# Designs tried in a protein design run: peptides against a protein of PDB entry 4JHK. Part 24

Target 1, 212 residues: chain A of PDB entry 4JHK
Amino acid sequence: EDYKIQSFDLETQKLLKTALKDPGSVDLEKVSSVIVDQSLKDQVFSREAGRICYTIVQAEAKQTNGSVFRRNLLNRLQQEFKAREETRKRSTQEWVCLVSFICNIFDYLKVNNMPMVALVHPVYDCLFRLAQSDALKNEEEVDCLVLQLHRIGDQLEKMNVQLMDELFNLLRDGFLLQEDLSSMGRLLLLEILEFRAGGWKLSDTAQKYYYS

## One batch from the design tools (peptide; aimed at target 1 Q78 F81 P122)

Design b2_p11_5_s4 (made by RFdiffusion4, then SolubleMPNN; from b2_p11_5 with E2M A6S)
Fold by OpenDDE base, seed 4:
Structure b2_p11_5_s4 (fold): chain B 212 residues (1-212), chain A 11 residues (1-11)
Amino acid sequence: as target 1 above (212 residues)
Amino acid sequence: SMPPWSDLSVP
């Protein structure tokens, strides 16, 4: 299996490859920190990071029946989450990377083939923050919001439909009332409203209309 | 404050 880890230096690549095959032979706290650090810099990597984390968790469970990696990963991620407002003020890019990473961990890191309940509220908190007026005016934040809802919206709704309803009320209000939305931002909000209304599905015609 | 996510990871 190929993992996209070319953005790391060679030493770190070796560390990650070893963690994937023999997690007991490496410092799993260090591995988790490296993955989080890179995910905060590269939003594209955050999705790959989810897959990598899942593989390491499975490898450790199989090798030692342990969960050291998962524990360290979640602890570091929670620290970043707690500081999310400071991160957003410092760098919109790092903020959307953080949201993307949390959402991708939710998507990939299943426990007993189920989403981790611990991440449900944190994910919603991030999405609600992106749905506030001060965030909706930023196209980068709107892009992130809509992307995550496309990826995990159906799963999140199954975990808490009430929060999803509240979130989409904010998105509808933003679509209708937010004066400083970009044309693309407004288009993306309309698309995601239709996406959910269609059972988290989009027709081929609609796909071309919104993303061609 | 919130409980550690690691303590709540198992459904």
Scores: peptide ipSAE 0.426, ipTM 0.872, DockQ to the pose 0.734
OpenDDE base, seeds 1, 2, 3, 5: peptide ipSAE 0.422, 0.419, 0.425, 0.425; ipTM 0.870, 0.870, 0.873, 0.872

Design b2_p11_6 (made by RFdiffusion4)
Pose (drawn by RFdiffusion4):
Structure b2_p11_6 (pose): chain A 212 residues (1-212), chain P 11 residues (1-11)
Amino acid sequence: as target 1 above (212 residues)
Amino acid sequence: SEAEMEASWSS
């Protein structure tokens, strides 16, 4: 019900609500463009846009059996994904938004009730980038890293365990060895090590230790 | 379609 589109221009809110019901009546290329555009600019929307994207993808399949919107969305995201390092230099805020959005799409948009394998390596590419020492020194990026691991970390491991293993080595390495990792960064990494070791679930006691 | 999209993302 709540797609979290309050950040949008009033005209665009109408465009988006229309695409949900009657995709054939709207420019799905323009629709996908305004969604990707806003997703890089607003944090709340970047971690929630998957809902509205899925609703539109399903509406098109139902109405016209088409997947034009899905296509425009995936190709536009691929372009942002390819330019990820440049976007990170320009704005850490935009970069974490891109990662959150890509990971939200991996979570919501399924293909025959299965995850899109097209996004497996790209998501790991993003999380490995966050696990680097120049990214871990920023609590903003560590926050982004652990958000994705909490939400789709389990699904991702099923698709590829080798990558999740090597990724968590970098997490342990940064935890033990890195000195400009902050106190909050340390708490976040420790919680995620326990989270994964526990089968991607938060124990009652860890809930008490880490969170208010 | 999914394989074509996967190849596109791997390129």

Design b2_p11_6_s1 (made by RFdiffusion4, then SolubleMPNN; from b2_p11_6, 8 letters changed)
Fold by OpenDDE base, seed 2:
Structure b2_p11_6_s1 (fold): chain B 212 residues (1-212), chain A 11 residues (1-11)
Amino acid sequence: as target 1 above (212 residues)
Amino acid sequence: EEEELKKLFLS
């Protein structure tokens, strides 16, 4: 498989490529740190990072039956998650990258071929934060929220339908009641409300209506 | 395994 790691310097690219093929020969703590650091800077890479992490986890499991990478990854992720409010205050961009990364890890990194239960509440916490009034007024945060729900909403709902109902109550209220939403933000909220109502599916016509 | 992962996140 080809992984999008061209944003790293050549030495780091080599490190990542080696981790993907021979994880036992590299410092997996360093690898995890590099992946998290870049994911906090680049939301596009954040998506790829999930796939990369999955591959490294599988490679290490196969090679040594170990889980050093995953532990280091999740430890770093926990640190960032705990500091999410100060991150948001410092940089909206880093904040939405953090949310994207956590959601992508949830999407790609499975335990026994199932979503990690440990990540369910952290993911919901992030999405609920994005659904607060002070966040909904920021189009960048709405973009992130809606994107994640498109990607993993159906999986999250299966893990906890009550939290999903509560989340979408906030989104509905935001759509209907919040006055300082951007036009695009309001459109995105309407679309995601329709998306879930349709069983996490959209027709081609609806997709074109909202995104063309 | 899930229990070990669970203690890595406090939410």
Scores: peptide ipSAE 0.057, ipTM 0.790, DockQ to the pose 0.615
OpenDDE base, seeds 1, 3, 4, 5: peptide ipSAE 0.049, 0.054, 0.046, 0.054; ipTM 0.753, 0.790, 0.766, 0.773

Design b2_p11_6_s2 (made by RFdiffusion4, then SolubleMPNN; from b2_p11_6, 8 letters changed)
Fold by OpenDDE base, seed 1:
Structure b2_p11_6_s2 (fold): chain B 212 residues (1-212), chain A 11 residues (1-11)
Amino acid sequence: as target 1 above (212 residues)
Amino acid sequence: EEEELAKQFLS
């Protein structure tokens, strides 16, 4: 199977390819660091990163029944999560990349074919932060929020419907009451409200209306 | 273990 790692130098590509096939032969801490660093810079890569991480976790489990990579990955994520407010103040782009990466890890890094329970509240915390008034006025943050809800909203709701209800109460209030939303931001909030109301699905006509 | 990690994330 091919992975989208062309953005890395050749040495790093080799490292990642080896980690995917023979994780015991590489420094898995270094591998995790490289993946996280790139995911914090490139939101598109963060999607692929989730799949890569899952593959490495599975490969290590099969090879040695170990979890060194997952441990290092989650430790780094924990560090970044704790510093999320500082990251947001420094760079909105890095902040939304962080959220995207955490959400993609939630999406791909399954344990016994189930979402990792430890990531549920961190993901919701990130989404709730994006749903605050000071974030909703920033179109880049609204884009991120809506994108993640499109990707993993149904899974998150299954894990905790009460938190999802509370989150969407904030989004509804933002849509209706917040005066400094951009036109696109307001449109995106309306779309995601309709998306959930439709069972986390969007009709072809509705999708064309919002994205064509 | 997962519960412990969750608590650490939220701290």
Scores: peptide ipSAE 0.048, ipTM 0.757, DockQ to the pose 0.748
OpenDDE base, seeds 2, 3, 4, 5: peptide ipSAE 0.046, 0.048, 0.043, 0.045; ipTM 0.764, 0.769, 0.744, 0.751

Design b2_p11_6_s3 (made by RFdiffusion4, then SolubleMPNN; from b2_p11_6, 6 letters changed)
Fold by OpenDDE base, seed 2:
Structure b2_p11_6_s3 (fold): chain B 212 residues (1-212), chain A 11 residues (1-11)
Amino acid sequence: as target 1 above (212 residues)
Amino acid sequence: EEEELEAEFLS
């Protein structure tokens, strides 16, 4: 399988490739740190990072029945999550990358084919933060919010429908009442409201309407 | 394990 790791130097690429095939032969703490660091810089990579992480977790489980990589990965995520407000203040780009990465880990890193329960509240906390008025006025944050809900909204709702209802109440209020939304931001909020109302599905024609 | 992990995230 091909993984999008071209953004790394050759040495790091080799490290990652080895981790994917023979995780026991590399420093998995270093691997996890490298993946998280890059995910905080590149939102596109964060999606691929989820897949990479899943593969490494599976490889380690098969090879040694260990979970060293997962533990290190989640520990780093915990650190970044705790500092999320500082990150947001410092860099909106890093903040949305962090949210994207956490959501992608939720999406890919399943246990017994189920989402990790431990990640449910952290994911919702991030999405709720993006749904606050000071965030909704920033199109970059709205883009992130809507993207994550498109990707994992249905799964999150299954884990906690009450929180999802509360979140979408905020989004509806933002759409209807917030004065400083961009036109695109308002359009995206409307689309995601309709997306959920339609059972987390949109027709191809509707999708083109909002995104073309 | 997951409960402990959640506690760390929420701490």
Scores: peptide ipSAE 0.040, ipTM 0.740, DockQ to the pose 0.776
OpenDDE base, seeds 1, 3, 4, 5: peptide ipSAE 0.038, 0.039, 0.037, 0.036; ipTM 0.731, 0.736, 0.728, 0.727

Design b2_p11_6_s4 (made by RFdiffusion4, then SolubleMPNN; from b2_p11_6, 8 letters changed)
Fold by OpenDDE base, seed 2:
Parts: C-alpha cells; structure tokens; sequence
Structure b2_p11_6_s4 (fold): chain B 212 residues (1-212), chain A 11 residues (1-11)
C-alpha cells in the first residue's frame, strides 16, 4: 500500500514506514508529532494523514494491543484545537490545514468501526468557525468548509442533526445575505446547500457543473 | 477515554 509521504525527508519517511508496519520499534510520540506538524503545513497531506494514522493505530493494536500512538496524536490534536484562534490569526493556511486534519481524523480514526464521539463537537466547532461572516469572506476558508462537508457531512449529521441544521442555517444566510462573498465562495455555498438537500450527493450533471 | 478527550477539547 502506498502513502503520500514524499514531503518528508528520507529519514522521516523511513520512520513513518516503520511505524506503519512495526509500530513497536519506533518512537510513536515522535511519529505523531511529525504527522501533526506536516498536516498543519500541507492540506493534501492532512487528508492522507488520516489514513496513515488509522493504519498505525490498527498496527499498534494488533501488535501490542497498545494505544500509545493514538493517545499522543489526540493529545497533540487537543493542543492545536485549543489554540485554533491563534493559529487562524497567524496563518489562514495553517488554520484550514488544522480543520482539514481534525476532520480527516474524524473520518478515518474510528473506534469499534464508529466515529469518535469526542471529536464531534470539536469538528462542528471548527466548521461553525468557518461559517462565521469573517471567515466566509475568505475563499480559502470557504473552500475548506465545503470540502469537509462533502467528505464527512453525512457522518456528522448522523451524530448530531441539530448542529448540522444550525450550521446550514448559517451557510444559507451567508449565501443569501452576506455581501462580501467572492463569486466562487457564493457558488460553493450554493453547491453545498444543494448537496445536503440532495441527501449528501449530487447528480453527475451537477457535479460537473460546479467542479469542472 | 472518549469522555476525557471531549472534556479536554471543550475546556
């Protein structure tokens, strides 16, 4: 199985590859740290990171019945989440990477084949932050918001439909009422509104219309 | 464990 880890130096790549196959032979705290650090810099990797993390968690569970990696990963994630407003202030790019990473961890890191309940509110908190007026005017944040909703919206709704309704009320209001949306931002909001209304799916024709 | 995590995130 191939993982997108080319952005790391060769030594770190070796570390990650070893963690994926023989997690007991590496420093899993260090592994979690490098994954989080890179996920905060590269949104493409942040998506892949979810899959990598899942694989390491499964490998460690199978090998030693341990959860050292998951514990360290989630601890770091908690730290970054708590500092999310400072991160957003410092760098929009790092902020959307953080959101993407949290959402991808939610998507991939299942507990007994179920989403982690503990991540539901943090994920919604991030999405609600992206749905605020000061964020909706930034196309990069809108891109992130819409992307995450396409990926995990259906799962999130199953966990808490009330929060999803509230979130989409904000998105509808943003689409209809906010004046400083970019043209693309407005288009993306419309698309995601239609996406949910259509049962979290789009027809092939609609998909091509919005994303071709 | 999940409850502890939730508390940590929401704190």
Amino acid sequence: as target 1 above (212 residues)
Amino acid sequence: EEEELAEAFLS
Scores: peptide ipSAE 0.043, ipTM 0.738, DockQ to the pose 0.778
OpenDDE base, seeds 1, 3, 4, 5: peptide ipSAE 0.043, 0.043, 0.041, 0.040; ipTM 0.737, 0.751, 0.733, 0.727

Design b2_p11_7 (made by RFdiffusion4)
Pose (drawn by RFdiffusion4):
Structure b2_p11_7 (pose): chain A 212 residues (1-212), chain P 11 residues (1-11)
Amino acid sequence: as target 1 above (212 residues)
Amino acid sequence: SAPSWAEIVES
C-alpha cells in the first residue's frame, strides 16, 4: 500500500500511481528513469523503491505480458552500478543509496519466485567495496553494509557461499586490525558477525546488548 | 560483449 513516494513532485506522484494500474498508458522508460533518479537522492526511497518497482513489473506482465519497465530499470541500474566508484567519490550519500536500492531490487523483484542471479555478483561487488578499510572508517558506509546483510544477507549466501565467506573475513579483519574504525563501526561489525554465525538471526540476548 | 542484466533476466 505505502510505496513511500512522498518525496516526489506532485506531478510525478500521479505518473507513478498511474503506472501501477495502467502501465501501458505511461512512458515506462521515463517512469524507470524518475525512480532510479530519486532513489539516488533520497535515503528512505532507496531502501523502499523495490515495492513500487515490483508492483509495476507485475502490472505490466498482467496487462501486456511485457517486461519493458523491468528492462529499462535493470539497464539503468547497471549503468549506475558500472559508475559506482565515480559516484562514491562525488557523494557517499548517493553511493549508499545506490547500494540500498540495488539490494532492495534483489530482495523484491523475483524471477519465477527465484532471485535474479544477474544481481548476485553486483551486490557482492558493492558489499566488498563497503568492507574495504577506506569504507569502514565511515560509519555511514558501515551502516549501509550491515543493513544489506540484515535484509538479504541470507538470500545472498545461498546463491554464493564462497563470496560471503571471504567477505566476512574482511569484516573480522577490519574488526581486529583496523584502528580508525570507530566505536559505532565496531558495534555494528560485531553484531553482524554474531548475526551471521547464528544463521542470519538476532538472538534475544544480542537484541538486549546491541539495541535500545 | 557481455549480456546486460536485463538480457540475463529475460534469458

Design b2_p11_7_s1 (made by RFdiffusion4, then SolubleMPNN; from b2_p11_7 with S11A)
Fold by OpenDDE base, seed 3:
Structure b2_p11_7_s1 (fold): chain B 212 residues (1-212), chain A 11 residues (1-11)
Amino acid sequence: as target 1 above (212 residues)
Amino acid sequence: SAPSWAEIVEA
């Protein structure tokens, strides 16, 4: 399989490619740092980053029965999570990148084909923060919220339906009652409400309509 | 202090 790592310089690309095939031959702490740093700058990369991380985790486990990469990755991610409010104050873009990355790690880093239970509450914490009134008025945050719910909403609900119900209560209230929502924000909230109501299913045609 | 995510996963 090919991985989308063209945004890195050639040396870093080589490092990542080697980590994917022979993780024991590279500095996995450095690899994790590079991936996290780029994911915090590029929201689009976060999706691919999740897949890359999973592959490295599996390769290291198979090769050395080690978990150095995963440990370093999760430690760094937790540090960023702890500082999430400061990040949000500093840069909305960095904040939504952080949320996107955490959600994509949740999506891709399966342990024994199961989600990491340790990430369930942190993910919900991020989504609840995006669902607050001060965040819903920011279109960039609404975009992030809705995107993550499309990607991992069904998985999150399986882990904790009560939290999902509470989250969507906030989203319904925002859609119906918050006056300073943008037109696009309101449209996106409506779409995600319908998405969940339909069992986390939406036709490709419907998706294109809402995101055109 | 918050539990370490890494430690939880490894447990």
Scores: peptide ipSAE 0.624, ipTM 0.938, DockQ to the pose 0.758
OpenDDE base, seeds 1, 2, 4, 5: peptide ipSAE 0.622, 0.619, 0.620, 0.623; ipTM 0.938, 0.937, 0.937, 0.937

Design b2_p11_7_s2 (made by RFdiffusion4, then SolubleMPNN; from b2_p11_7, 5 letters changed)
Fold by OpenDDE base, seed 5:
Structure b2_p11_7_s2 (fold): chain B 212 residues (1-212), chain A 11 residues (1-11)
Amino acid sequence: as target 1 above (212 residues)
Amino acid sequence: AEPTWAELVEA
């Protein structure tokens, strides 16, 4: 299996490749730090990072029955989550990368073929933050919110339908009542409202309206 | 102390 790690230097690429095949022979704390650092500045990589992390977790469990990588990964991720408001203040781009990475870890890092229950509330907390009025007026935050709901909305709803209902109440109110939404932001909110209403898929009509 | 995410996953 091929993993897209061309954005790293050759030494780091070698480290990651070794971690994927022989995790017991590398510093897994360093590996987790490298992956998190890159995911926090590259939203495209954060999706690939989810697959990489899952592979390393499974490889370590099989090889040594260990969970050093997962512990270090989750500890670092939790630290970034706790500092999310400061990150948002410093850089919207870094903030949306953080949200994307947390959501991608939720999507890919299954435990016993199930989502990690421990990440359900943190993911919802991020999405609720993106649904606040001060975030909805920023198109790049709306882009992030809608993208994550497209990716993992159905999984999140299965974990807690009440929180999903509350989240979409905020999105509906934002769509209908908030004055300073951009034209594209309002369009994206309408699209995601229809997406959930259609069972987390676009109807033929909606597909034509938004993507044709 | 509040449990860490890692602790919750391993529990």
Scores: peptide ipSAE 0.674, ipTM 0.947, DockQ to the pose 0.850
OpenDDE base, seeds 1, 2, 3, 4: peptide ipSAE 0.672, 0.672, 0.673, 0.671; ipTM 0.947, 0.947, 0.947, 0.946

Design b2_p11_7_s3 (made by RFdiffusion4, then SolubleMPNN; from b2_p11_7 with A2E S4T)
Fold by OpenDDE base, seed 3:
Structure b2_p11_7_s3 (fold): chain B 212 residues (1-212), chain A 11 residues (1-11)
Amino acid sequence: as target 1 above (212 residues)
Amino acid sequence: SEPTWAEIVES
């Protein structure tokens, strides 16, 4: 399989490629750090990062029955999550990258073909934060919120329908009642409300847009 | 003491 790692320098690309094929021969802590750092800077990369991480996790498990990479990845991610409010204050862009990365890890890093239960509440916490009035007025945050719900909303709802209902109550209220929503923000909220109402099912065209 | 995400996943 091809992985989109052209944004890294050649040395780092080599490191990542080696980790994908022979994880036991590289410093997996360093690999995880590099992936997290780049994902916090580039929201587009975070999607690919999820796939890369899953491949490395599987490769290490098969090769050495180890979980060093996953442990380091999750520890770093948890640290970033803990500091999420400070990150949001510092940079909206970094904040939405963090949310995107957490959601993509939830999407790709399945254990025994199941989502990590440990990430359910953290993901919801991020989405609830994006659904607050102070976030809904920012197009970057609304775009992030809607994108994640398109990608993992159905999976997340299966894990906790009560929280999803509560989240969408906030989104509906924002759509109907919040005065300082941008036109685009309002359209995005309407679309995601309709998306869930339709059972989270994408058309073939929409599937390509959000997942390819 | 709250378990880490990694610990939860490995349990």
Scores: peptide ipSAE 0.666, ipTM 0.949, DockQ to the pose 0.862
OpenDDE base, seeds 1, 2, 4, 5: peptide ipSAE 0.662, 0.663, 0.661, 0.665; ipTM 0.948, 0.948, 0.948, 0.948

Design b2_p11_7_s4 (made by RFdiffusion4, then SolubleMPNN; from b2_p11_7 with I8L S11A)
Fold by OpenDDE base, seed 5:
Structure b2_p11_7_s4 (fold): chain B 212 residues (1-212), chain A 11 residues (1-11)
Amino acid sequence: as target 1 above (212 residues)
Amino acid sequence: SAPSWAELVEA
C-alpha cells in the first residue's frame, strides 16, 4: 500500500514507514507529532494523514493491543482545538488546516468501524465557527466549511441531526441575509444547501453547474 | 477543564 509521504525528509519517511509496519519499534509520540505538524501546514496532506493514522492505530492494536499513538494524536489535536481562536487570528490558512485535519481524523479514524463519538461536538464546534458572520465573509473559510460538509456532512447528521439543522439554519441565513458575502461564497453556500436538501448528493445538473 | 478526548474514546 502506497502512502504519500514524499514531503518529508528521508529520515522522517523511514520513521513513518516503520510506524506503519512495526509501530512498537518507534517513538509513537514523535510519530504523532510529526503527522500533526505537517497536517497543520498542508490541507491536502491532512486527508492522507487520516488514512495513515488509521493504519498506525490498527497496526499497534494488532501488535501490542496498545493505543499509545491514538492517545498522543488525540491529545495533540485537543490542544490545537483549545487554541483554535488564537490560531484563527494568527493565520486563516492554519485555522482551515486545523479544521480540515480534525474532520479528516473524524472521517478516517474509525473505532470498531464507527466514528469517534467524542469528536462529534468538537467537529460541530469548528463548523459552527466557520458559519459565523465574521467567517462567512472570508472565502478561505467558506471553502473549508463547504469542503468538510461535502466529506463528512452525512456522517455528522447521523450522529446529531439537531445540530446539523441548527448549522444549516445559520448557513441559510448567511446566504439570504449577509450583505458582505463574496459572489463565490454565496454560490458555495447555495451549493451546500442544495447538497443536503438532495440527501447529501448533487444532481448531475447541479454538479455541472458548479464544477464543470 | 474540558474532558480529555483520548479518555472519552477509550471509555
Scores: peptide ipSAE 0.634, ipTM 0.937, DockQ to the pose 0.748
OpenDDE base, seeds 1, 2, 3, 4: peptide ipSAE 0.633, 0.631, 0.634, 0.633; ipTM 0.937, 0.937, 0.937, 0.937

Design b2_p11_8 (made by RFdiffusion4)
Pose (drawn by RFdiffusion4):
Structure b2_p11_8 (pose): chain A 212 residues (1-212), chain P 11 residues (1-11)
Amino acid sequence: as target 1 above (212 residues)
Amino acid sequence: SDSEDNWIDYS
C-alpha cells in the first residue's frame, strides 16, 4: 500500500500511481528513469523503491505480458552500477543509496519466484567495496553494508557461499586489524559477525546487547 | 532476458 513516494513532485506522484494500474498508458522508460533518479537522491526511497517497482513489473505482465519497464529499470541500474566508483567519489550519500536500491531490487523483483542471478555478482561487488578499509572508516558505509547483510544476506549466501565467506573475512580483518574503524563501526561489524554465525538471525541476548 | 544476460555477461 505505502510505496513511500512522498518525496516526489506532485505531478510525478500522479505518474507513478498511474503506472501501477495502467502501465500501458504511461511512458515506462520515463517512469523507470524518474524512479532510479530519485532513488539516488533520497535514502528512505532507496531502501523502499523495490515495492513500487515490483507492483509495476507485475502490472505490465498482467496487462500486456510485457517486461519493458523491468528492462528499462535493470539497464538504467546497470549503468549506475558501472559508474559506482565515480558516484562514490562525488557523493557517499548517493553511493549508499545506489547500493540500497540495487539490494532492494534483488529482494523484491523475482523471476519465477526465484532471485535474479543477474544481480548476484553486482551485489557482492557493492558489498566488497563497502568492506574495504577506505570504506569501513566511514560509519555511513558500514551502516549501508550491514543493512544489506541483514535484509538479503541470507538469500545472497544461498546463491554464492564462496563470495560471502571471503567477504566476512574482510569483515573480521577490518574488525581486528584496522585502527581508524570507529566505535560504532566496531559495534556494527561485531553484530553482523554474530548475525551470520547464528544463521542470519538476531539472538535475544544480542538484541539486548546491541540495540536499544 | 536480454537485459539480464547483459548483466551476466558484464559480470

Design b2_p11_8_s1 (made by RFdiffusion4, then SolubleMPNN; from b2_p11_8, 6 letters changed)
Fold by OpenDDE base, seed 2:
Structure b2_p11_8_s1 (fold): chain B 212 residues (1-212), chain A 11 residues (1-11)
Amino acid sequence: as target 1 above (212 residues)
Amino acid sequence: SSEEQAMIDES
């Protein structure tokens, strides 16, 4: 399979490719660090990173029955999550990338074909932060919030419907009551409200309408 | 894992 790793230099690309096929032959701590660093800079890669991480985890498990990569990955995620408010203050782009990365890890990195329970609350915590009034006024944060809910909302709801209800109460209030939303932000909130109300599905026509 | 628990504790 091809992975979107063109943003890395050739040496790093080789490292990643080797990790995907023969994880026991590379420094998996270094690999995890490289993936996280790039995911914090590139939201497009952040999506791919989830798939890459899953593949490496599976490869290591099969090859050595090890979990060195996953351990290092989660350790780094813990560090970044802990510093999320600092990250947001420093760079909205990095913050959005961080949220995207955590959500993508949740989406792809399954344990025994199940979502990692340990990531549920951290993911919700990030989404709740994006649902605050100071974040909803920023279209890039709204974009991130809505995008993640489109990707993993149904899975998250299955893990904790109460938190999802609370989150969407905030989104509804934001849509109806917050005055400093951008026009697109307001439309995105409406769309995601309808998306959940429709069982986490929208018609192709509706999808094109909101994202055309 | 300890890392997973750490994530929970920070949430």
Scores: peptide ipSAE 0.024, ipTM 0.681, DockQ to the pose 0.774
OpenDDE base, seeds 1, 3, 4, 5: peptide ipSAE 0.023, 0.022, 0.023, 0.021; ipTM 0.671, 0.678, 0.672, 0.673

Design b2_p11_8_s2 (made by RFdiffusion4, then SolubleMPNN; from b2_p11_8, 8 letters changed)
Fold by OpenDDE base, seed 1:
Structure b2_p11_8_s2 (fold): chain B 212 residues (1-212), chain A 11 residues (1-11)
Amino acid sequence: as target 1 above (212 residues)
Amino acid sequence: SEEEQKMLEES
């Protein structure tokens, strides 16, 4: 019931609040655009955006059995996903925000209480991109990769364990073999390797070690 | 949806 939308101007806040309660009374294309634009700038909002999107989707489905918002949202996501390499070249920050947003949509936007199957490969594609050597040397990209795996790794693995195994093979190789990793990047890779090995859980001792 | 399918195809 409480949503973190203080970063928007008052008019946009009103728009979002109305969309959450009465989606049929607002321009849902505009709403989706505003949410995506802000998510591409703020990773903190990206997580909240997932919850907001889910609520709007549910509200519209209940109100009219419609899916206008979801269609507009996914259309915009498709556009951003297609341009992901250009985005990465232009701005690492925007790139990691894009990945974060896609992962958060996967996390929150359920269809019939199930993850959207269509998002599985796009999410893995983003994570595999972050696991490449040219990305692993960038601490901001490693931060993003590890954060997403902490958030949705267990869910993603349930959707495709083979891809997860392949992804973690890359992470292991990066940890062991890549010379230009930052000290923090190497530490984060080790932590996430241990995190998965522990069933996507971190012991209190390990939590203290890595994040004290 | 059509949009979901498009994202899958792009992957």
Scores: peptide ipSAE 0.027, ipTM 0.670, DockQ to the pose 0.810
OpenDDE base, seeds 2, 3, 4, 5: peptide ipSAE 0.027, 0.025, 0.025, 0.025; ipTM 0.657, 0.664, 0.654, 0.666

Design b2_p11_8_s3 (made by RFdiffusion4, then SolubleMPNN; from b2_p11_8, 7 letters changed)
Fold by OpenDDE base, seed 3:
Structure b2_p11_8_s3 (fold): chain B 212 residues (1-212), chain A 11 residues (1-11)
Amino acid sequence: as target 1 above (212 residues)
Amino acid sequence: SSAEQSMIESS
C-alpha cells in the first residue's frame, strides 16, 4: 500500500517508510513529531496522517507489543489541543489543520477496531467551537466543520448522540438565525443538516447539487 | 478540562 508522503524531503520519507515497516529501527518520537508538525501545516495531509499513524501503531504493536509511537503522538496532540484557542487567534489555517488532524486521528487510530474513547470529548469540543457564531461567520472554519462531520459524524454520534444533538441544534440556529453567514457557509450548513437527517448519507444527485 | 486530560496517554 502506498502512502502520500511526497511533500517531505527524501530523508524524512525514508524515515516514515521505515517506521511503517520496521518501527523498532527508528526514533518513534521523531516520527511522531514530523507527522504532527506537517499535519498542523497541511490539512490535506491530515487525512493521510491518520492512516499513517494507524499503520505505525499496528506495526509497533505487532513487532514489540509497544506503544511508544502512540504515546508520543497523543501527548503531542494533547499539547496542541490545550493551546487550541491561542492557535485559533494566531491563525485560522493552523486552527482548522489542528481540528482536521484530531478528527482524522479519531477516524483512523482504532484500538481493537474501536474508536479511542479518550478522543470523543476533545473532538466534540473542537466541533462545538467551530459551531459558535464567531466561527460560523468564517467560511474556512465552516468548511472544516462540515468536512469533519462528513467524515466522522456517524462515528461520533454512535459514541455520544446527546452531544451530536446539541451540536446540530447550534448548526440549525446558525443556519436560520445568523445574519453574517456567507452564501457558501449557509449552503454548507444546510447540506450537513440534510446529511445527518438522511442517516449520514448523501445521494450522488444531492452531492452534485451542493458541490457542483 | 476533562476533555484535555482524557487525551493524555498513560506511560
Scores: peptide ipSAE 0.036, ipTM 0.708, DockQ to the pose 0.325
OpenDDE base, seeds 1, 2, 4, 5: peptide ipSAE 0.035, 0.031, 0.034, 0.036; ipTM 0.722, 0.711, 0.715, 0.707; seed 4 fails the geometry check

